# Ledger of designs, part 43: peptides against a protein of PDB entry 2L9B

Target 1, 91 residues: chain A of PDB entry 2L9B
Amino acid sequence: ANFLSQKFPELPSGIDVNINMTTPAMMISSELAKKPKEVQLKFLQKFQEWTRAHPEDAVSLLELCPQLSFVTAELLLTNGICKVDDLIPLA
Target 2, 91 residues: chain A of PDB entry 2L9B as posed
Amino acid sequence: ANFLSQKFPELPSGIDVNINMTTPAMMISSELAKKPKEVQLKFLQKFQEWTRAHPEDAASLLELCPQLSFVTAELLLTNGICKVDDLIPLA

## One batch from the design tools (peptide; made by RFdiffusion4, then SolubleMPNN)

Design b1_p18_5_s3 (from b1_p18_5, 8 letters changed)
Fold by OpenDDE base, seed 2:
Structure b1_p18_5_s3 (fold): chain B 91 residues (1-91), chain A 18 residues (1-18)
Amino acid sequence: as target 1 above (91 residues)
Amino acid sequence: MTTFDQLIEFFEKQIAKS
């Protein structure tokens, strides 16, 4: 049994951790790019709200699905919400 | 439903349960 599915049973099966982070990140980024900017920002807001409410689960999810960290950073940068310098300490 | 939409729904459901 997949640990990710056990830890997050309601997580959509569309996230494949058997693929390196780059490929899933590209797929998710591609889908995000098809959405209006308002929807992209809504995603960030919902993700942020969930992270605040479930910090331990958020850490676990981002460790198991590092592509989500990449996508989030990409969305923040491409939408001009933050600068590269703001993310340097995290790398 | 795309993976992106599923992720949004996942977060919304988790928030609602908390």
Scores: peptide ipSAE 0.275, ipTM 0.795, DockQ to the pose 0.530
Fold by OpenDDE base, seed 3:
Structure b1_p18_5_s3 (fold): chain B 91 residues (1-91), chain A 18 residues (1-18)
Amino acid sequence: as target 1 above (91 residues)
Amino acid sequence: MTTFDQLIEFFEKQIAKS
């Protein structure tokens, strides 16, 4: 948590960095699913743009917050942006 | 302001700084 805040000082507080990704990911996904589709897509779009602009930082963030990988994948699937088969190569 | 709104703003700010 300390390292995360140091590397990403403007990152919002309250991000769960628990080593157990399942429960945090589930909660995050559930909360995001309550948002309008437009908000979900905006989140994905901005995250995608940021990862393209800052690939090394994106890798670091996803390593420190593996929950975000799960949430992102789920959002891509639920919004029909990608298929399960598209994610298989990433396993 | 929700956590997700803050995350969106975080990404937007990072992109703007680039």
Scores: peptide ipSAE 0.274, ipTM 0.796, DockQ to the pose 0.427
Fold by OpenDDE base, seed 4:
Structure b1_p18_5_s3 (fold): chain B 91 residues (1-91), chain A 18 residues (1-18)
Amino acid sequence: as target 1 above (91 residues)
Amino acid sequence: MTTFDQLIEFFEKQIAKS
């Protein structure tokens, strides 16, 4: 098992850890687009809550799966929760 | 279950363990 599987044993299988986040991010985005806004917001809420509860794990996951950062940013922007300028400090 | 749904479930389970 790779480090990701060892660090997050209960993480769903099939998560792409490709350093090129474009394709994985697009795949995730396509799935998100099929979900109603309520579900999208639920994802953001759960992810935010999880991040607050497990900040060290969140950092690790986002480093290993940068596509999740992309998708999260996309959801934040798309749903009007933040604007591009709000994300600049994180770039 | 889709990958997206599995991710949500993953986060929920981790939160519940907190």
Scores: peptide ipSAE 0.277, ipTM 0.796, DockQ to the pose 0.529
Fold by OpenDDE base, seed 5:
Structure b1_p18_5_s3 (fold): chain B 91 residues (1-91), chain A 18 residues (1-18)
Amino acid sequence: as target 1 above (91 residues)
Amino acid sequence: MTTFDQLIEFFEKQIAKS
């Protein structure tokens, strides 16, 4: 098993780190775009709750799956939760 | 189950364990 599967054994198999960042991000974004705003917000809420409860694991996951960072930023902007200027300090 | 649905489930399970 690779390091990702070892660190997060219950992580969905659909998260592939063997391809470039752009392709997985686009795939996830397209799936999210098919969902209503309420479902998109639910995803953000669950991710936020998990990140607060497991900050070190969250950093590890985002390093191993950088496509999640891109998708999360896109959702925050699309749903008006933040503006581009709010994300600049994190870039 | 889509990747999106699986991710939500993953986070919910992790939160439940904490």
Scores: peptide ipSAE 0.255, ipTM 0.785, DockQ to the pose 0.527

Design b1_p18_5_s4 (from b1_p18_5, 7 letters changed)
Fold by OpenDDE base, seed 4:
Structure b1_p18_5_s4 (fold): chain B 91 residues (1-91), chain A 18 residues (1-18)
Amino acid sequence: as target 1 above (91 residues)
Amino acid sequence: MSTFDQLIEFFDKQIAKS
């Protein structure tokens, strides 16, 4: 957490999830579903652009914030951008 | 502002700096 804040000082603090993986996934999915599709797609666009511009930082962020990987995957799937099978090679 | 919105803003700002 300290390294994360130092590496990405402007990153929002977020909320710690100290329960099993199933419940956090459900919670994240629920929160994402509350956002308009346009906002979801905007996030994906911005994240994609940021990843291209800062590939090393993107890797670091995803390693330090694995929940963000779930967020990205969930948005890709729910918006029909990719299928579950498309993500298998990344698992 | 929700955490999700803050993330969007974070990435937007990072891109703008690029």
Scores: peptide ipSAE 0.413, ipTM 0.857, DockQ to the pose 0.508
Fold by OpenDDE base, seed 1:
Structure b1_p18_5_s4 (fold): chain B 91 residues (1-91), chain A 18 residues (1-18)
Amino acid sequence: as target 1 above (91 residues)
Amino acid sequence: MSTFDQLIEFFDKQIAKS
C-alpha cells in the first residue's frame, strides 16, 4: 500500500487523472454537478465536521490530495457560500 | 457508487468513530 492508503486506510480509491490540471478539474466539477444541491451542502457540512474532529488528518489529506481543495472551493463557490475574492488570500 | 458518494461515506464513518 502507498503512503496515502497507509495514512487513510478507509479512504476510497480514486481514479488517477494526470493529463493536466484542467482535465481533473473538469471531471470533478461534472461529478459534483450531478449531485443535488442538498447533497453538495451535506458534503460540505460533513467535511467541515470531520475537519473539526480531525484537524491534523484533514491537513494531511489535503496535502496528499490537493484536488480535494479544489472540490471544496468549487462547492463553496457554486452554492454561493463564498465569493472568489474570499479565496484569494488563501492562494 | 461514485467516488463522491464514497467520500461522503468515508467522512460519515470517520465522524461516527470520533
Scores: peptide ipSAE 0.396, ipTM 0.849, DockQ to the pose 0.509
Fold by OpenDDE base, seed 5:
Structure b1_p18_5_s4 (fold): chain B 91 residues (1-91), chain A 18 residues (1-18)
Amino acid sequence: as target 1 above (91 residues)
Amino acid sequence: MSTFDQLIEFFDKQIAKS
């Protein structure tokens, strides 16, 4: 088992995606778009709450699974919570 | 359930354990 699985044993395994700079993002965006807005907001709320409760784990998870950073950014943007310019300083 | 739903559940369970 890799470190991700050992650090977060209850984390979903996910699936392998094509090694491409665009394809994984497209797949994630497509899956997110299938979810009702309330579910998208629920994710953001739960992730925010979890981050507050476990800040060190949140950092570790985002480092080990950068796809999750994309998910978070995508949801923030698509739900109008922030704009692209708001994320530039963090890039 | 989808991987995304499982992820939401993961966070929810982690919060509950806090």
Scores: peptide ipSAE 0.430, ipTM 0.864, DockQ to the pose 0.512
Fold by OpenDDE base, seed 3:
Structure b1_p18_5_s4 (fold): chain B 91 residues (1-91), chain A 18 residues (1-18)
Amino acid sequence: as target 1 above (91 residues)
Amino acid sequence: MSTFDQLIEFFDKQIAKS
């Protein structure tokens, strides 16, 4: 098994997409938009709570799964929690 | 159950173990 599955054995496998970054971003955005706002906010809350409880694991996960960083940013923006300008300093 | 929902469940379980 790969390192990701070893470190996070209960993490869902997900679906692999092509190496192009644009296509995955588009697909992720589309899938997220299909979820009710309540579910989107619930995800953010759970992710936030987990990050607080397991900061080192959170960093590792985001490094191994950069798509999750995109998911988080997308959810923050689409729900009006933050603006694009708020994310610029993080780049 | 979608992957997204599974991810939420994953975090929930991890929190519960904390």
Scores: peptide ipSAE 0.408, ipTM 0.854, DockQ to the pose 0.501

Design b1_p18_6_s1 (from b1_p18_6, 8 letters changed)
Fold by OpenDDE base, seed 3:
Structure b1_p18_6_s1 (fold): chain B 91 residues (1-91), chain A 18 residues (1-18)
Amino acid sequence: as target 1 above (91 residues)
Amino acid sequence: MKTTFDLLLEFFEKQLAK
């Protein structure tokens, strides 16, 4: 087992751990758009709750799976929770 | 058919339920 599966043994299989965001970004955006808004918001809510409960694990997961950072940003933007300008300082 | 998105959502829900 790799480090990711060891750190998060109950994490589902099939997660792309590749750090290259070019191709994943296009596919992720498309897949996210297929989900109802209610489900998108539910994802954000549960992710936020989990990160609050497990901040150290959250940092590790985001470092190992940068796609998840993109997912979070994309969901925040597309649902009007934040604007692009709000994310610029983080770049 | 469940996507990675669906499975991740379930993962967070299961973790929070513990």
Scores: peptide ipSAE 0.484, ipTM 0.892, DockQ to the pose 0.452
Fold by OpenDDE base, seed 2:
Structure b1_p18_6_s1 (fold): chain B 91 residues (1-91), chain A 18 residues (1-18)
Amino acid sequence: as target 1 above (91 residues)
Amino acid sequence: MKTTFDLLLEFFEKQLAK
């Protein structure tokens, strides 16, 4: 139905296909905070592994789903994996 | 109820399992 679905045909239908980061940061952070720490860390682990295995697809996904960049940054920060200064180059 | 977060996690897991 859209480019995102065509590029990633196996993406779950429940994923927001909006290519714009329209969800407020506060709302995203709230949803992340609802997940257990173990699940948050698991997400980071699997995302990291997938990114390493599929770097070109990862770039495409992040371009089409910019909110995922925020999710990743938020998880890294809230779990103490990195500091804000570490993410400045990505801004 | 699964959230987008849950679905994305499952997506990555399934992709890695291929």
Scores: peptide ipSAE 0.485, ipTM 0.893, DockQ to the pose 0.531
Fold by OpenDDE base, seed 1:
Structure b1_p18_6_s1 (fold): chain B 91 residues (1-91), chain A 18 residues (1-18)
Amino acid sequence: as target 1 above (91 residues)
Amino acid sequence: MKTTFDLLLEFFEKQLAK
């Protein structure tokens, strides 16, 4: 139907494609907090591995779903992997 | 019940398995 679904047919249905980051950010942070740290780190690891294996697709997905960039940042911050100041240049 | 987070994680894992 839409470009996102066509390019990533195996992507889970129901993912919000809205570029408004306010609501998605709040929802994502809430859902992440419900997961054990091990699962949070696993998500981050698999996402990063996928990005390395499929860099072109990763760029496309992140452009279409910028909320995934927030997920990465949130996971890095909440798990103490980086500090807010480290992300300022990217904001 | 799976959340969007769970489904995304599975998506990346399945993609990496290919």
Scores: peptide ipSAE 0.479, ipTM 0.891, DockQ to the pose 0.492
Fold by OpenDDE base, seed 5:
Structure b1_p18_6_s1 (fold): chain B 91 residues (1-91), chain A 18 residues (1-18)
Amino acid sequence: as target 1 above (91 residues)
Amino acid sequence: MKTTFDLLLEFFEKQLAK
């Protein structure tokens, strides 16, 4: 078993870890935009809550699944919670 | 139809419920 499966055994299958950020970016953005605003905000809320409760696990997950970092940033931007300039220091 | 996004959301919710 790979490290991702061992660290997060209940993580849903089908997540492609072996991708670069550039190629899937547009597809991810499009997919996120299909979700209702309330669902997008709920995702951010639950992710934030989980991150606070499990900071070390959160770091591990984001290292293994950098796509999730993009998802979070995209949701923050598209919902007007952050501006692009707010994320520049994190790049 | 559930997407990867939906499944991830459920994952976080289930983790928080523990």
Scores: peptide ipSAE 0.481, ipTM 0.890, DockQ to the pose 0.496

Design b1_p18_6_s2 (from b1_p18_6, 9 letters changed)
Fold by OpenDDE base, seed 3:
Structure b1_p18_6_s2 (fold): chain B 91 residues (1-91), chain A 18 residues (1-18)
Amino acid sequence: as target 1 above (91 residues)
Amino acid sequence: MKTSFDLLLEFFEKQLAK
C-alpha cells in the first residue's frame, strides 16, 4: 500500500509509470491512439466531470500522477480540442 | 484484455455513478 492507493482506494493498479522516463510518454501516446475517437472523447468527458465533482481530489491525483496530465493534454491535442499554443501559458 | 486506460475510464465512471 502507498499514499496514492490510500487516497484513491478504488483506483486501478498499473496506472503508475516512471515519470522520469520518456519512454512511458511515447507508450501512452501509442496506447491512446489505439482507442477509437469516441472512446477518447468519453474519457475526457468523464475525467472532466469527475474533476468538477471532486476538484481537490483531482488536484491531488494530478500531483501524484503527472502522467495523467500528459494523457489529458495528448487527448486534447489529438482530438483537435486544444492547440499546442493553448497549453504554453500553462507551462 | 483491459488496458490501464480502460480501467481508469471505468474508475471515473464508477465514481460518478456513486
Scores: peptide ipSAE 0.468, ipTM 0.886, DockQ to the pose 0.506
Fold by OpenDDE base, seed 2:
Formats: sequence, structure tokens, C-alpha cells
Structure b1_p18_6_s2 (fold): chain B 91 residues (1-91), chain A 18 residues (1-18)
Amino acid sequence: as target 1 above (91 residues)
Amino acid sequence: MKTSFDLLLEFFEKQLAK
């Protein structure tokens, strides 16, 4: 198994997504838009809770799966929780 | 059909339940 599977053995094996400026944004945004708002908010809630409970694991996961950072940012923006300018320091 | 998004959400929920 690869390092990601070793670090997070219960992490679901998803579809590999090439991470560039366009393809991931298009694919992820499209998939997120298919989810009801309540599901999107639930995702943010549970992710927030998990990162607070496992901060070092959260850092590792985001390093290994940078697309998750985009997912989180997109959800925050789409649901009006933050603005684009709020994410600039993280870019 | 569950998407990767759904599975990831379930992952966090299961982790938090431990």
C-alpha cells in the first residue's frame, strides 16, 4: 500500500484526479454543486470537527490530498461562509 | 450511488465516532 493508505487505512479509495488549475476545479465544483446545501454544510461541520480532533492528521491529509483543500475552499465560498479575500493568505 | 464526496463524509463521521 502507498503512504496515504498506510497513514489513513480507512480512507476511501476514490477516483484519481489530476491536480491542476482547471481540471480539479471543474470536476470538484461540479460534484459539489450536485449536493444539497445541508449535505455541504454537514461536510464542513464534520471536517472541521475532525481537524480539531486530529490536527496533525489533518495536516497530513491535506498535504497528501491537496484537492481536499480546494473542496473545503469551494464549500466555504459557495455557502457564503467566507469570501475570496479571506482565502488569499492560504494560497 | 455514493460518490467520493459521500464516502469522505462518511470517513469523517466514522473517525469522529471512535
Scores: peptide ipSAE 0.465, ipTM 0.884, DockQ to the pose 0.517
Fold by OpenDDE base, seed 5:
Structure b1_p18_6_s2 (fold): chain B 91 residues (1-91), chain A 18 residues (1-18)
Amino acid sequence: as target 1 above (91 residues)
Amino acid sequence: MKTSFDLLLEFFEKQLAK
């Protein structure tokens, strides 16, 4: 078992964590676009709530799964919650 | 069929329910 499985034992299996952010970008965007807006917003809400409740775990998860950072940014942009310029300070 | 997105959403929901 790898570190990811040990720290997050209930994390869904089948997620490839050895892929960098850039490689799966187009595939991720395509998958996100298939979800209804309300589901996309629900994802953002639950992720936000979880990160607030578990900030240290959130940092660990994003370090181990950098593609999740891309997912979050893409959802924020696509749903008009923020603009590209708003993300520049975070880069 | 559930995608990785769906499963990850469920993960957060289950964690918050604890």
Scores: peptide ipSAE 0.467, ipTM 0.885, DockQ to the pose 0.476
Fold by OpenDDE base, seed 1:
Structure b1_p18_6_s2 (fold): chain B 91 residues (1-91), chain A 18 residues (1-18)
Amino acid sequence: as target 1 above (91 residues)
Amino acid sequence: MKTSFDLLLEFFEKQLAK
């Protein structure tokens, strides 16, 4: 098992662990768009709650899977929670 | 069929339920 699987053994298999942001971003965006708004918001909520409950693990996961940062940004933008300009300082 | 999105959501929910 790779390092990611060892640190997060309960992480679902088949998740793209590629650090390249291009392909994962497009795939994630497409999948998110297929979900109802309520489910999108639920995902964002649970991810945020998990991050608060496990901050050290969250940092590690985001470092290993930076595409999850894109997920957060995409959900915030598509649901009108924030604007692109709000994310510029974080880039 | 579950997508990666569904699996990740399930992962977070299971983690929070511990």
Scores: peptide ipSAE 0.464, ipTM 0.883, DockQ to the pose 0.523

Design b1_p18_6_s3 (from b1_p18_6, 10 letters changed)
Fold by OpenDDE base, seed 1:
Structure b1_p18_6_s3 (fold): chain B 91 residues (1-91), chain A 18 residues (1-18)
Amino acid sequence: as target 1 above (91 residues)
Amino acid sequence: MLTTFDQLLQFFEKQLAR
């Protein structure tokens, strides 16, 4: 957490999570579902643009915050942009 | 640490605006 804040000082701290990864994933999915489709797609677009502009930082962020990989996968699947089978080779 | 969806979106937008 300390290294994360140092590497990405402009990234909001968020909240502490001391439970297994399953519950956080469920929480993320629930929160995503509450967002309008337009906002979900905007998130994917901005994340994609940011990744292109900051490829090394993007790798670091995904390594430090694997939950963000889940968010991306969830959004791709729920919006029909990607199929489950498309992600199998990456898992 | 978990960051909210909206906070992450704002983060990316602010980074791109730099």
Scores: peptide ipSAE 0.405, ipTM 0.836, DockQ to the pose 0.463
Fold by OpenDDE base, seed 2:
Structure b1_p18_6_s3 (fold): chain B 91 residues (1-91), chain A 18 residues (1-18)
Amino acid sequence: as target 1 above (91 residues)
Amino acid sequence: MLTTFDQLLQFFEKQLAR
């Protein structure tokens, strides 16, 4: 098992650690758009709750899986929760 | 088959349930 699997043994298989965001970002955006709004919002809610409950683990996960940061940002933007300018400080 | 997105959602839900 790789480090990610060791740190997060219950993390679902198939999570890629690819840091190249070009193709992954395109795929993620496409897949997210297929999800119902209620499911998208539920994801944001649960992720937010989890990060609050496990802040150090959340940092580790996002460092190891940068695509998850893109997922979160994309969902926040597409659901009108924040604007692009709101995310600039995070880049 | 579950997508990565759905699997991640389940992961967070399970973590919060513990």
Scores: peptide ipSAE 0.403, ipTM 0.828, DockQ to the pose 0.516
Fold by OpenDDE base, seed 3:
Structure b1_p18_6_s3 (fold): chain B 91 residues (1-91), chain A 18 residues (1-18)
Amino acid sequence: as target 1 above (91 residues)
Amino acid sequence: MLTTFDQLLQFFEKQLAR
């Protein structure tokens, strides 16, 4: 958490999550489902743009926050941009 | 700590606005 804040000082701290009560995946999926489709697509667009502009930082962020990889994959799948079979070979 | 979806979106937007 300290290194994350140091690497990305403009990144908000977020909220406390008790991962022992509910899996992070379930919480993330539930929260994503509450967002309008247009907001989900906007997130993907901005994340993609940021990744293109800052590829090294994007790799670092995904390493430090693997849940973001789940978020991205979930959004791609639920919005029909790709299928599960497209991601399986990358595992 | 879990950064919320909206916070992440705002973060990317602010970064790109520079």
Scores: peptide ipSAE 0.394, ipTM 0.831, DockQ to the pose 0.469
Fold by OpenDDE base, seed 4:
Structure b1_p18_6_s3 (fold): chain B 91 residues (1-91), chain A 18 residues (1-18)
Amino acid sequence: as target 1 above (91 residues)
Amino acid sequence: MLTTFDQLLQFFEKQLAR
């Protein structure tokens, strides 16, 4: 069985785990840009709250779904919460 | 139909609501 589905049975299907993010990143960025700013911020808020409440699950989810790491970084950058320089130490 | 983004947001909201 799919470990992702086992670990997160309530996670919506269709999550791409492709680590080659070139094309996916472009598409994700485009889709994110279509969301209202308040929705983007809400996503960050809820994700932050969830990670605080479920730190081990958060690590697992980000490892299994690298696109979510990109989503988070993109949202942090585009909303001015982080600067590119702030993320350099994480690379 | 929800996009992946919307579905993920909903996922976190549902998780936190419990």
Scores: peptide ipSAE 0.405, ipTM 0.830, DockQ to the pose 0.467

Design b1_p18_6_s4 (from b1_p18_6, 7 letters changed)
Fold by OpenDDE base, seed 3:
Structure b1_p18_6_s4 (fold): chain B 91 residues (1-91), chain A 18 residues (1-18)
Amino acid sequence: as target 1 above (91 residues)
Amino acid sequence: MKTTFDLLLEFFEKQLEK
């Protein structure tokens, strides 16, 4: 087992994605768009709750899985919760 | 069929129940 699996043993398996590449980003965005809005918002809510409850683990997870940061940002943008300009200064 | 997205959502929900 790798470090990620050891740190988060119940985390589901995923695929390697280069979030800086257009094609992988498009694929992720497409998959997200297939989910109903209410499910997208539920994901954001539960992720937010979990990060509040486990801030150090959240930082570790986002460092190990940058694609999750992309997922979160994409959901925030597509649901109109924030704008691109809100995220750019954080890059 | 559940996607990775679905499983991640379930993961966070389960973690919050602990």
Scores: peptide ipSAE 0.444, ipTM 0.874, DockQ to the pose 0.470
Fold by OpenDDE base, seed 2:
Structure b1_p18_6_s4 (fold): chain B 91 residues (1-91), chain A 18 residues (1-18)
Amino acid sequence: as target 1 above (91 residues)
Amino acid sequence: MKTTFDLLLEFFEKQLEK
């Protein structure tokens, strides 16, 4: 059991904990693009709701899984919810 | 087959049900 599993014991077993921010962005973007738009938007909605309900856990998860930050940004941009300039302060 | 994306979505949905 790694630290991620200890902090979030209810994370699905199918999640690859070896994936980190160094995973090629192009591969992540490709996988996201394979999902229907409605599913992408649902992900953003549920993630937003979860982060609001569990802000401390959200910070921990993003620290342990920085690729999730990229996923969120990519989905926001790809779906036209925000512009690149809107995310500059987070870079 | 479910991807990590699918599993994470399910995780967030399940957490919100608590």
Scores: peptide ipSAE 0.443, ipTM 0.872, DockQ to the pose 0.532
Fold by OpenDDE base, seed 5:
Structure b1_p18_6_s4 (fold): chain B 91 residues (1-91), chain A 18 residues (1-18)
Amino acid sequence: as target 1 above (91 residues)
Amino acid sequence: MKTTFDLLLEFFEKQLEK
């Protein structure tokens, strides 16, 4: 947590969830579904641009905040950008 | 009210402006 704050000082804090195999995924999916498609696509675009510009920082962020990997995968699938089979190599 | 999702989007936008 200290390293996360130091490396990404402007990163907003998230909410706490009870960590199990199902609850976090359900909560994240529910919140994502509330956003308009245009906003979801904008998120993916900006995240893609940032990861291209800062690949090493992106790796660090995803290691420290693994829920972001789920967010991006969910958005790619629900918007028809990727198929489930496209994500298998990432497993 | 801004959600965590909204704040994350703003974070990435601000980083790209630097």
Scores: peptide ipSAE 0.451, ipTM 0.877, DockQ to the pose 0.507
Fold by OpenDDE base, seed 4:
Structure b1_p18_6_s4 (fold): chain B 91 residues (1-91), chain A 18 residues (1-18)
Amino acid sequence: as target 1 above (91 residues)
Amino acid sequence: MKTTFDLLLEFFEKQLEK
């Protein structure tokens, strides 16, 4: 098993997506948009709670799975929790 | 059928329940 599987054995299988690629980003955004808003907000809530409880693991996960950073940013933006300008300092 | 998103959400939920 790779490092990701060892550190997060219960993490679901996924595809590594380059967040700088337009097509994958658009596809992810489309899939996210298919989820009800309440489910999107629930995801953000649970992720936020998890990151607070496991800050080191959260950093590792985001480094190993850049697509998750994109997912989080997209959900924050589309739900009006953050504005594009709020994320500029992180770019 | 669950998507990766659904499974990831469940992952976080289960982690928080430990």
Scores: peptide ipSAE 0.452, ipTM 0.877, DockQ to the pose 0.462

